# Peptides against a protein of PDB entry 3HUF: the designs that were tried, part 100

Target 1, 320 residues: chain A of PDB entry 3HUF
Amino acid sequence: MWIIEAEGDILKGKSRILFPGTYIVGRNVSDDSSHIQVISKSISKRHARFTILTPSEKDYFTGGPCEFEVKDLDTKFGTKVNEKVVGQNGDSYKEKDLKIQLGKCPFTINAYWRSMCIQFDNPEMLSQWASNLNLLGIPTGLRDSDATTHFVMNRQAGSSITVGTMYAFLKKTVIIDDSYLQYLSTVKESVIEDASLMPDALECFKNIIKNNDQFPSSPEDCINSLEGFSCAMLNTSSESHHLLELLGLRISTFMSLGDIDKELISKTDFVVLNNAVYDSEKISFPEGIFCLTIEQLWKIIIERNSRELISKEIERLKYA

## One batch from the design tools (peptide; made by RFdiffusion4, then SolubleMPNN)

Design b2_p17_5_s3 (from b2_p17_5, 6 letters changed)
Fold by OpenDDE base, seed 4:
Structure b2_p17_5_s3 (fold): chain B 320 residues (1-320), chain A 17 residues (1-17)
Amino acid sequence: as target 1 above (320 residues)
Amino acid sequence: SEKEKKEIEEALEENKK
């Protein structure tokens, strides 16, 4: 999201979130959803127009800012952004930091991009929330991104956390839920006056972890915890692959259980399956190999003695 | 940001206590 602040109390000492939309900036405008009052005698009554675009798909993957357009409203002394005069037709900016000088005002408006990219675990929740979040200037998507800052956990009562949630946790992504999104959707008017009124996602994350025994105490307890072990998995989920990599596993991929030959078995300690395949094919598991679901693996990984537990299960099936 | 990463780490450490 874009946040503005300014020196010399020209923004009344307040920070403000700028959502996608158009803002008239000047001395004689009243603060609202479309106006930014700037307190200086050196600033025109209506000085500039700021236009913030909705996030693009590219912004989700790069963590880049929503495009910020600045237009001078034919003022005597113009507008500058990063010491450059704004062109007559306005200019667009993709820099994460903008120093906006209105006329001869000695104090600048500082616009900075706070990175917030929300990944969703399922397409249904994305479909429900994407429009609202995009209108807040928050990029959203389903795929993993290096720019992802937040992950929306799907709350299914009585189910294990998803692979996406597991992976998000290990990546130290802030895990949030639908309650946070609901709260975030309501703050649009209140944050006009003070950007600090934005709900604390970290507090939400703390509460999620504290209240759910399916989370380990820290990502570090799980990262590389299975170093030295080898697994095979179906080539179906990139997230599953990345999760297993973070556990320190050597990973082989196969397309079907029938592709698991003697060579693969000789190099593999266990086979990781999704729930659907595990349930459908449990009668036809290859002999001499330990098969488990990612959720079953996760239950072992969150234990303090995960390596010993895995070793015991491998031994039990190799000598059966 | 590095600051945000540190805040997340601090939050996770608080949960260990």
Scores: peptide ipSAE 0.066, ipTM 0.743, DockQ to the pose 0.013
Fold by OpenDDE base, seed 3:
Structure b2_p17_5_s3 (fold): chain B 320 residues (1-320), chain A 17 residues (1-17)
Amino acid sequence: as target 1 above (320 residues)
Amino acid sequence: SEKEKKEIEEALEENKK
């Protein structure tokens, strides 16, 4: 989200969030959802127009800011952004930090981008929330992104956490839920005057982890915990592959269960399958190899003795 | 960011206590 602050008292010492939308900036406007009052005799009554665009798909992958447009409203002394005079038709900015000088005011408005990029685990949840979150200037998507700051956990009562949730946790992404999104949607008006009123996602994350025994105490307890083991997996999910890499596994990929030959078996400690393949093909598993789901693997890796547990299961099946 | 990672780590350490 865009946050503005200012030197001196020209913004009354307050930080303000700028959501996507248009703002008239000047000395003689009242602070509201479309106006920013700036207190200086050097600033015109109506000085500039700020326009924040909604996030793009590219912004989701890059963590880049919503586009920030600045237009001078034909003022005597103009407007500058990063020491450059704003053009007559206005200029658009994608920099994460903007120093905005209104006329001859000795104090600048500092706009900075606070990255918040929310990944969803399923398309239904994305479809439900994307519009509202985009109106907050929050990029949203389904695919894994290095720019992802938050991950929406789907609360399915009685089910194992998803691979996406597992991976998000190991990546040290802030996991949030529907309750946080609901709360976040309500604060849009309250944060106009005080950006500090933004709900704390870390508190939501702490509560999720505390109340769910499917999470280890730390990502560090799982990262490289299976170093030295080798697995094979179906080339089905990039997230699954990345998860297994974070566990320290040596990974071989195959296209079908029929591709699991004697050579692959000789080099592989176990085969990791998705639930659909596991359930459909459990009768046709190759002899002499341990097959498990990612969810079954996760249940093992969250245990303190994960390496011993996996070793025992491998031995049990090789000699059965 | 490194700051965000640290905040997450601190949050997880608090949960271990």
Scores: peptide ipSAE 0.088, ipTM 0.752, DockQ to the pose 0.013
Fold by OpenDDE base, seed 1:
Order: C-alpha cells, then sequence, then structure tokens
Structure b2_p17_5_s3 (fold): chain B 320 residues (1-320), chain A 17 residues (1-17)
C-alpha cells in the first residue's frame, strides 16, 4: 500500500494510506476518499492529481508498488517528484519512495510503499477476496512468491493445516484468516485519516498460532530439524519440495511409485507422498521403505523429539 | 522488510512463553 507523510504539519501531522484511485491534492480541498488537503500558503488551491493504479499480477511476484501517477494542475511553480519536474501530461512512477514537492513549499510529501502481498491457500477464497484487496492496493495470488508477506489459511474445522500453511509458517510469513480480511475490508474509510488504524496482522497471526496446536512454537524449531535424513518425493508440488528443503532433508524426486527401485530405497530414509497417492496406492507400496504423507510428517516435526520419533519409525519398518 | 521480519520473530518468541 502507498502511505504518505509530510513534514512541517502540511498533512496535519498524520499519515495517510492512498488506495488505488484518484486524488486531488491542494490547499483548498477537504480530506476525503478523493482529496488530500495540504496546508501551505505556497501550495495552489488545487495543485496536483495523484492517481494510484490497482496492482498488477506482476506486482504479486515482485512486491513492487502500484503505479503512482502525478499530474500538475497547471500551477505557477509546478510539481516535482524526486527533484524532477513533473511533465505537462503527468508522469508515472514505480519507485518505492517518492518525494513530492508541491510548488515552492519547503516541505515535501513523502510517499512510500509498504510491501504487502497476500497469498491464498484456496482458489475459492482468492476469488472471493481478490477484488476487494486489489482495491486496497494489495496484490493477491495463489502461487508461491518470494514477495508474499501474508498468507490466508483455510479455516477447515477439524482438518490438518495444509502444506501451504506449513510452508508459510516456516517462511515466517504472517498467517491470517478470513476474519482479518473481513476486518481489513471495513477499515478502508477510517484509514484515510490515519494510516495507523490499519488492523494489526501480527496480532491476528499471534492469535491463530496460540489457538492452534498444529503449529510449532517457532519456525526455528522445525528448520533443519531433519538435517542428515534423506527422502524421496513424487514431483507433484513445488511447495512440498521447498517445505522438505526447509526441514533440512536431502530430497530425491520420482515421477511414479514404479520408479522407486532398490537403488532409490538404499539412498532414502523415507518416501513422502501426497494424500491421494498415499490412500490410493497404499497396497502397492514398496517393501522395506517407510512411506508417509506430508501431514503425517508434520505431526512428527512439531514434536520436540522429532528426530527420535522419525528414527524409530524408519528402524521399525526396515526390520519388519 | 527486515523490520517486519524482526516483528514476526518477536511475535513468535512471545508465543513460546
Amino acid sequence: as target 1 above (320 residues)
Amino acid sequence: SEKEKKEIEEALEENKK
């Protein structure tokens, strides 16, 4: 999201979130969803127009800012952005930090991009919320992204957390839920005057973790917890692979259960399968190897003695 | 941001108590 601040009380000492939309900026406008009052005698009544575009799909993957357009409204002394005079037709900016000087005002409006990219674990939830979040200037998507700052977990009562949620947690992504999104949607008008009124996602995250025993106490408790072990996995999910890497596992990939030969078995401690394959092909599992799902693995990993637990299971099945 | 990462880490440490 774009946030603006200014020195010299020209913004009344307040920070403001600028959502996608158009704003008239000037001395003689009233603060609302489309106007930014700037208090200075050096600023024109109507001085500039700011236009913030909705996020692009690219912005979700890069964490880049929504495009920020500035147009001078034919003022005597013009408008500058980052010490450059804005062109007559306006200019567009993709920099994360903008110093906007209105006329001869000695104080600048400082616009900065607060990175927020929300990944969804569920396509149905994305479909429900994406439009609203995009109108807040928040990029959204389903795919794993290095720019992801927040992750929306599914509230499926009584189910294990998903691989996406596990991975988001280990990546130190702020996990949020539908309740946070609902709250976020309601505060859009209130944050116009004060950007600090933005709901605290960290508090939501703390509450989620505190109330769910499926989360370890910290990502660090799980990261590299299985260092020295080797696994094989079906090449089905990049997130699953990345999760297993974060656990410190050496990973071999195979395309089918038929590819699990004696050589692969000799190099692996266990095989990780998705739920569908595990349930459908349980009868056809290779002899002498420990097969488990990611969810079953996670239940072991969250225990303090995870290494001992997994070692015992590996030994039990090698001698069976 | 590095600041946000630190805040997340602090939030997780508080849950260990």
Scores: peptide ipSAE 0.032, ipTM 0.681, DockQ to the pose 0.013
Fold by OpenDDE base, seed 2:
Structure b2_p17_5_s3 (fold): chain B 320 residues (1-320), chain A 17 residues (1-17)
Amino acid sequence: as target 1 above (320 residues)
Amino acid sequence: SEKEKKEIEEALEENKK
């Protein structure tokens, strides 16, 4: 999201979030959802127009800012952004930091981009929330992105956390839920005068982890915890592969259960299957192979003695 | 941001206690 602050008292010592929309900036306007009052004799009554665009799909993957447009409102001394005079028709900016000078005012408005990119675990929740979040200047998507800052956990009561949630946790992404999104959707008007009133996602994250025994105490407890072990998996999801890599596993992929030959068995400590395949094919598993789901693996990984537990299970099934 | 990363790390460290 865009945040503005200013030198001196020209913004009354307040920071403000600029959501997507249009703002008239000047000395003789009243602060509201479409106006920014600036207190200086050197600033015109109506000096500039700021326009913040909604995030693009590209912004979700790059973590780049919503486009910031500045237009001078035919003032005597013009407007500058990053020491450059704004053109007659206005200019658009994609820099994360903007120093905005209104006329001859010795104090500048400083606009900075605070990155917030929300990944959703399921398409249904994305469909429900994306429009509202985009109107807050927050990029949203389903796919993993290096720009992802927050991950929306699907709250299904009594279900295991998803692979997406597991992976988000190991990546140190702030995990949030629908309750946070509900609260976030209500704050738009309250943060006009004070950007610090933005709801704390970290508090939501802390509460999720504290109240759910499916999370380890830290990602570091799980990262590389299975170093030296090897697994085979069906080539079904990139997220599952990335999760297993973060556990330190050597991974072999296969296309069908029929590809699990004696050679693969000899090189593999265990086979990771999705729930559907595990449930349907459990009666036909090859002898002497430890097969488990990602959820079953996660239950082992979150234990302090995970390496011992998995070794015992491997041994038990090799000698059965 | 580096600040946000630090805040996440602090939050995780608090959860270990």
Scores: peptide ipSAE 0.042, ipTM 0.720, DockQ to the pose 0.014

Design b2_p17_5_s4 (from b2_p17_5, 5 letters changed)
Fold by OpenDDE base, seed 5:
Structure b2_p17_5_s4 (fold): chain B 320 residues (1-320), chain A 17 residues (1-17)
Amino acid sequence: as target 1 above (320 residues)
Amino acid sequence: SEEEKEEIEKALEENKK
């Protein structure tokens, strides 16, 4: 989200979040959802127009800011952004830091981008929340992104956490839920005066982990915990592959269970399958190899003696 | 950001207590 601050008390010592929308900036406007009051004798009554666009799809993958448009409202001394005079028709900016000078005011408005990029675990939740979050200037998506800062966990009572949630946790992404999104939707008015009134996602994350025994004590307890083991996996999902890589596994990929030959078995400690394949093909699993789901693997990994547990399971099937 | 990762790590360490 865009945050503005200023020197010399021209913003009354307040920070403000600028959501997507249009703002008239000037000395004789009152602070509201479409106006920013700036207190200086050097600033026109109505000095500039700021327009912040909604996030693009590209912004979700890059973590880039919402486009920031500045237009001077035909003032005597103009408007500058990053020491450059704003053109007559206005200019658009994608830099994460903007120093905005209104006329001859010796103090600048500093706009900076606070990265918040929310990944959703399922398309239904994305469909429900994307529009509202985009109106807050928050990029949203389903696919894994290096720019992801937050991950929305779908709370289904009594279900195992998803592969997406597991991977988000190991990536040290802030896991949030629908309750956080609901709370976030209510702050739009309060943050006009104080940007610090944004709800703390870390507190939500702490509460999720504390109340759910399916999370390990830390990501670091799981990262490289299975170093030295080898697995084979069906080429089904990128998130599953990345999760297994974070565990320190050597991964071989195959396209079908029929590709699991004696050579692959000889080089592989265990086979990781998705739930659908595991349930449908359980009767036809190759002999002499340990097959498990990612969820079953996760239950082993969250234990303190994960390496010993997995070794015992591998041995058990070698001698069966 | 690295700062956000440090905050998450601190948050996780506090939850271990």
Scores: peptide ipSAE 0.055, ipTM 0.698, DockQ to the pose 0.013
Fold by OpenDDE base, seed 3:
Structure b2_p17_5_s4 (fold): chain B 320 residues (1-320), chain A 17 residues (1-17)
Amino acid sequence: as target 1 above (320 residues)
Amino acid sequence: SEEEKEEIEKALEENKK
């Protein structure tokens, strides 16, 4: 989200969030959802227009800011952004830091981008929330992104956490839920005057982890915990592959169960399958190899003796 | 960011207490 602050008292010592929308900036406007009052005799009554665009799909992958447009409202001394005079038709900015000088005011408005990028685990949840979150200036998507700061956990009562949730946890992404999104949607008006009123996602994350025994105590307990083991997986999901890499596994990929030959078996400790393949192919598993789902693997890796547990299962099946 | 990772680590350490 865009946050503005100012030197001196020209913004009354307050930080303000700028959501997507248009703002008239000047000395003789009242602070509201479309106006920013700036207190200086050097600033025009109506000095500039700020326009924040909604996030783009590219912004989701890059963690880049919503586009920030600045237009001078035909003032005597103009407007500058990063020491450059704003053009007559206005200029658009994608920099994460903007120093905005209104006329001859000795104090600048500092706009900075606070990255918040929310990944969803399923398309239904994305469809439900994307519009509201985009109106907050929050990029949203389904695919894994290096720019992802938050991950929405789907609360299915009685189900194992998804691969996406597992991976998000190991990546040290802040896991949030529907309750956080609901709360976040309500604060839009309250944060106009005080950016500190933004709900704490870390508190939500703490509560999720505390109340769910499917999470290890730390990502560090699982990262590289399976170093030295080798697995094979179907080339189905990039997230699954990345998850297994974070566990420290040597990974071989195959296209079908029929591609699991004697050579692959000789080099592989176990085969990781998705639930659909595991359930459909249980009868056709190759002899002498341990096959498990990612969810079954996760249940092992969250245990303190994960390496011993996996070793025992491998031995049991090789000698059965 | 590295700062965000440190905040998450602190948050997880606080839950261990």
Scores: peptide ipSAE 0.037, ipTM 0.672, DockQ to the pose 0.013
Fold by OpenDDE base, seed 4:
Structure b2_p17_5_s4 (fold): chain B 320 residues (1-320), chain A 17 residues (1-17)
Amino acid sequence: as target 1 above (320 residues)
Amino acid sequence: SEEEKEEIEKALEENKK
């Protein structure tokens, strides 16, 4: 999201979130959803127009800012952004830090991009929330991104956490839920006055982890915890692959259980399956290999003695 | 950011106490 602040109390000492939309900036405007009052005698009554675009798909993957357009409203002394005069038709900016000088005002408006990219675990929740979040200037998507800052956990009562949630946790992504999104959707008016009124996602995350025994105490307890072990998995999920990599596993991929030959078995400690394949093919598992679901693996990984537990299960099936 | 990662780490450490 874009946040503005300013020196010399020209923004009354307040920070403000700028959502996608158009803002008239000047001395004689009243602060509202479309106006930014700036307190200086050197600033025109109506000085500039800021226009913030909604996030693009590219912004989700790059963590880049929503496009910030600045237009001078034909003022005597113009407008500058990063020491450059704004062109007559306005200019667009993709820098994460903008120093906006209005006329001869000695104090600048500082606009900075606070990175917030929300990944969703399922397409249904994305479909429900994407429009509202995009209107807040928050990029959203389903795919893993290096720019992802937050992950929306799907709350299904009585189910294991999803692979996406597991992976998000290990990546040290802030896990949030629908309650946080609901709260975030309501703050639009309140944050006009003070950007600090934005709900704390870390507090939401702390509460999720504290109240759910399916999370380990830290990502570090799980990262590389299975170093030295080898697994095979179906080539179905990139997230599953990345999760297993973060556990320190050597991974082989196959297309079907029938592709698991003697060579693969000789190099593999266990086979990781999704629930659907595990349930459908449990009668036809290859002999001499330990098969488990990602959720079953996760239950072992969150234990303090995960390596010993895995070793015991591998031994049990090799000598059966 | 590295700062955000440190905040997450602190948040997780606080939950261990």
Scores: peptide ipSAE 0.032, ipTM 0.615, DockQ to the pose 0.013
Fold by OpenDDE base, seed 2:
Parts: sequence; C-alpha cells; structure tokens
Structure b2_p17_5_s4 (fold): chain B 320 residues (1-320), chain A 17 residues (1-17)
Amino acid sequence: as target 1 above (320 residues)
Amino acid sequence: SEEEKEEIEKALEENKK
C-alpha cells in the first residue's frame, strides 16, 4: 500500500494510507477519502491531484507498487516528483519512493510503498476477497510468488492444514485467516488520518500458530530436518515438490505407481502419495516400501524427534 | 522488506517461549 508522510507539519504530523482512488491535494481542502489537506502558505488552494491505480497482475508477482499518478492543477510554481517537474498532462510513477514537492514549499510529501501481497490457498476465497483487497491496493493471487508476504489459510474445522499452508509456514510467510480479512475490509475509513491503525497481521499469525498444534514452533525446526533421506513422489504439484525440498529431501519423481520398480525402491527411503492415490491404492502398494501422504509426513516432521520417527517407520516396513 | 522479515522472525521467537 502507499503511505504518505511529510517533513515539518504540512501533514499535521500524520501518516496516511493512500488506497486506490483520486485525491485532491491542497491548502484549502478538508481531509477526507478524496482530499489531502497540506498546511503551507507556499501551496495552492488546490495544488495537485494524486491518483492511485488498483494493482495489476504483474504487481502480484513482482511486489511492485500500484501506479501513482501526479497531476499539477495549473499552479504558478508547479509540482515536482523526485526533483523532476511533473508534465502538463501529469506523470505516472512506479518507483517505491516518491519525494513530492508542491510549488515552493520547503517541505516535501514523502510517499513510500509498503509491500503487501496476499496469496490464497483456494480459488473460492480468492473469488470472495480479491475485489475488496485490490481496492485497498493489495495484489492477490493463487500461485506461489516470491513477492508473497501473506498467505490466507482456509479454515476448515477439523481438517489438516493444506500443503500450501505448510509451505507458506516454512517460507516464513505471514499466515492469516478470514477473520483478519474481515477486519481489514472495515478499516479503510479509520486509517485515513493515521496509517498506524492498520490491523496487525503478525498478531493474527501468532494466534493461528498458538491455537493450532499442527504448526511447529519455528520453520527452522523443519527446514532440512530430513537431510540425507530420499523420497519418491508422483509428479502432482509444484508446491509439494518445493515443500519436500525445504525438508532437505532428495526427490525422485514418477508418473505412475507402475513406475515404482526395484531400482527406485533401492534408492528411496519412502514414497510420498497424495490422499486420493494413497486411499485407493493402499492395498496394492509394493512390499518393502514405506508409503505415506504429505499430511502423514508433516505429522512426523513437526515432532522434535522426526528423524528417529521416520527411521523407525522405514525399518519397520523393510523387515515386515 | 528486511524489516518485515525481522518482525516475522521476532514473532516466531516469541512463540518459542
């Protein structure tokens, strides 16, 4: 999101979030959802127009800012952004930091981009929330992105956490839920005068982790915890592969259960299957192989003695 | 940001206590 602050008292010592929309900036306007009052004799009554665009799809993957448009309102001394005079028709900016000078005012408005990109675990929740979040200047999507800052966990009561949630946790992404999104949707008007009133996602994350025994105490407890082990998996999802890589596993991929030959068995400590394949094919598993789901693996990984537990299971099935 | 990463790390450390 865009945040503005200013040198001196020209913004009354307040920071403000600029959501997507249009703002008239000047000395003789009243602060509201479409106006920014600036207190200086050197600033015109109506000096500039700021326009913040909604995030693009590209912004979700790059973590780049919503486009910031500045137009001078035909003032005597003009407007500058990053020491450059704004053109007659206005200019658009994609820099994360903007120093905005209104006329001859010795104090500048500083606009900075605070990155917030929300990944959703399921398309239904994305469909429900994306429009509202985009109107807050927050990029949203389903795919994994290096720019992702937050991950929306699907709250299904009594279900295991998803692979997406597991992976988000190991990546040190702030995990949030629908309750946070509900709260976030209500704050738009309250943060006009004080950007610090933005709801704390970290508090939501802390509460999720504290109240759910399916999370380890830290990602570091799980990262590389299975170093030296090897697994085979069906080539089903990139997220599953990335999760297993973060556990330190050497991974072999296969296309069908029929590809699990004696050679693969000899090189593999265990086979990871999705729930559907595990449930349907459990009666036909090759002898002498430890087969488990990602969820079953996760239950082992969150234990302090995960390496010992998995070794015992491997041994048990090799000698059965 | 590096600051956000530090805040996440701090939050995780607080949960270990």
Scores: peptide ipSAE 0.031, ipTM 0.600, DockQ to the pose 0.014

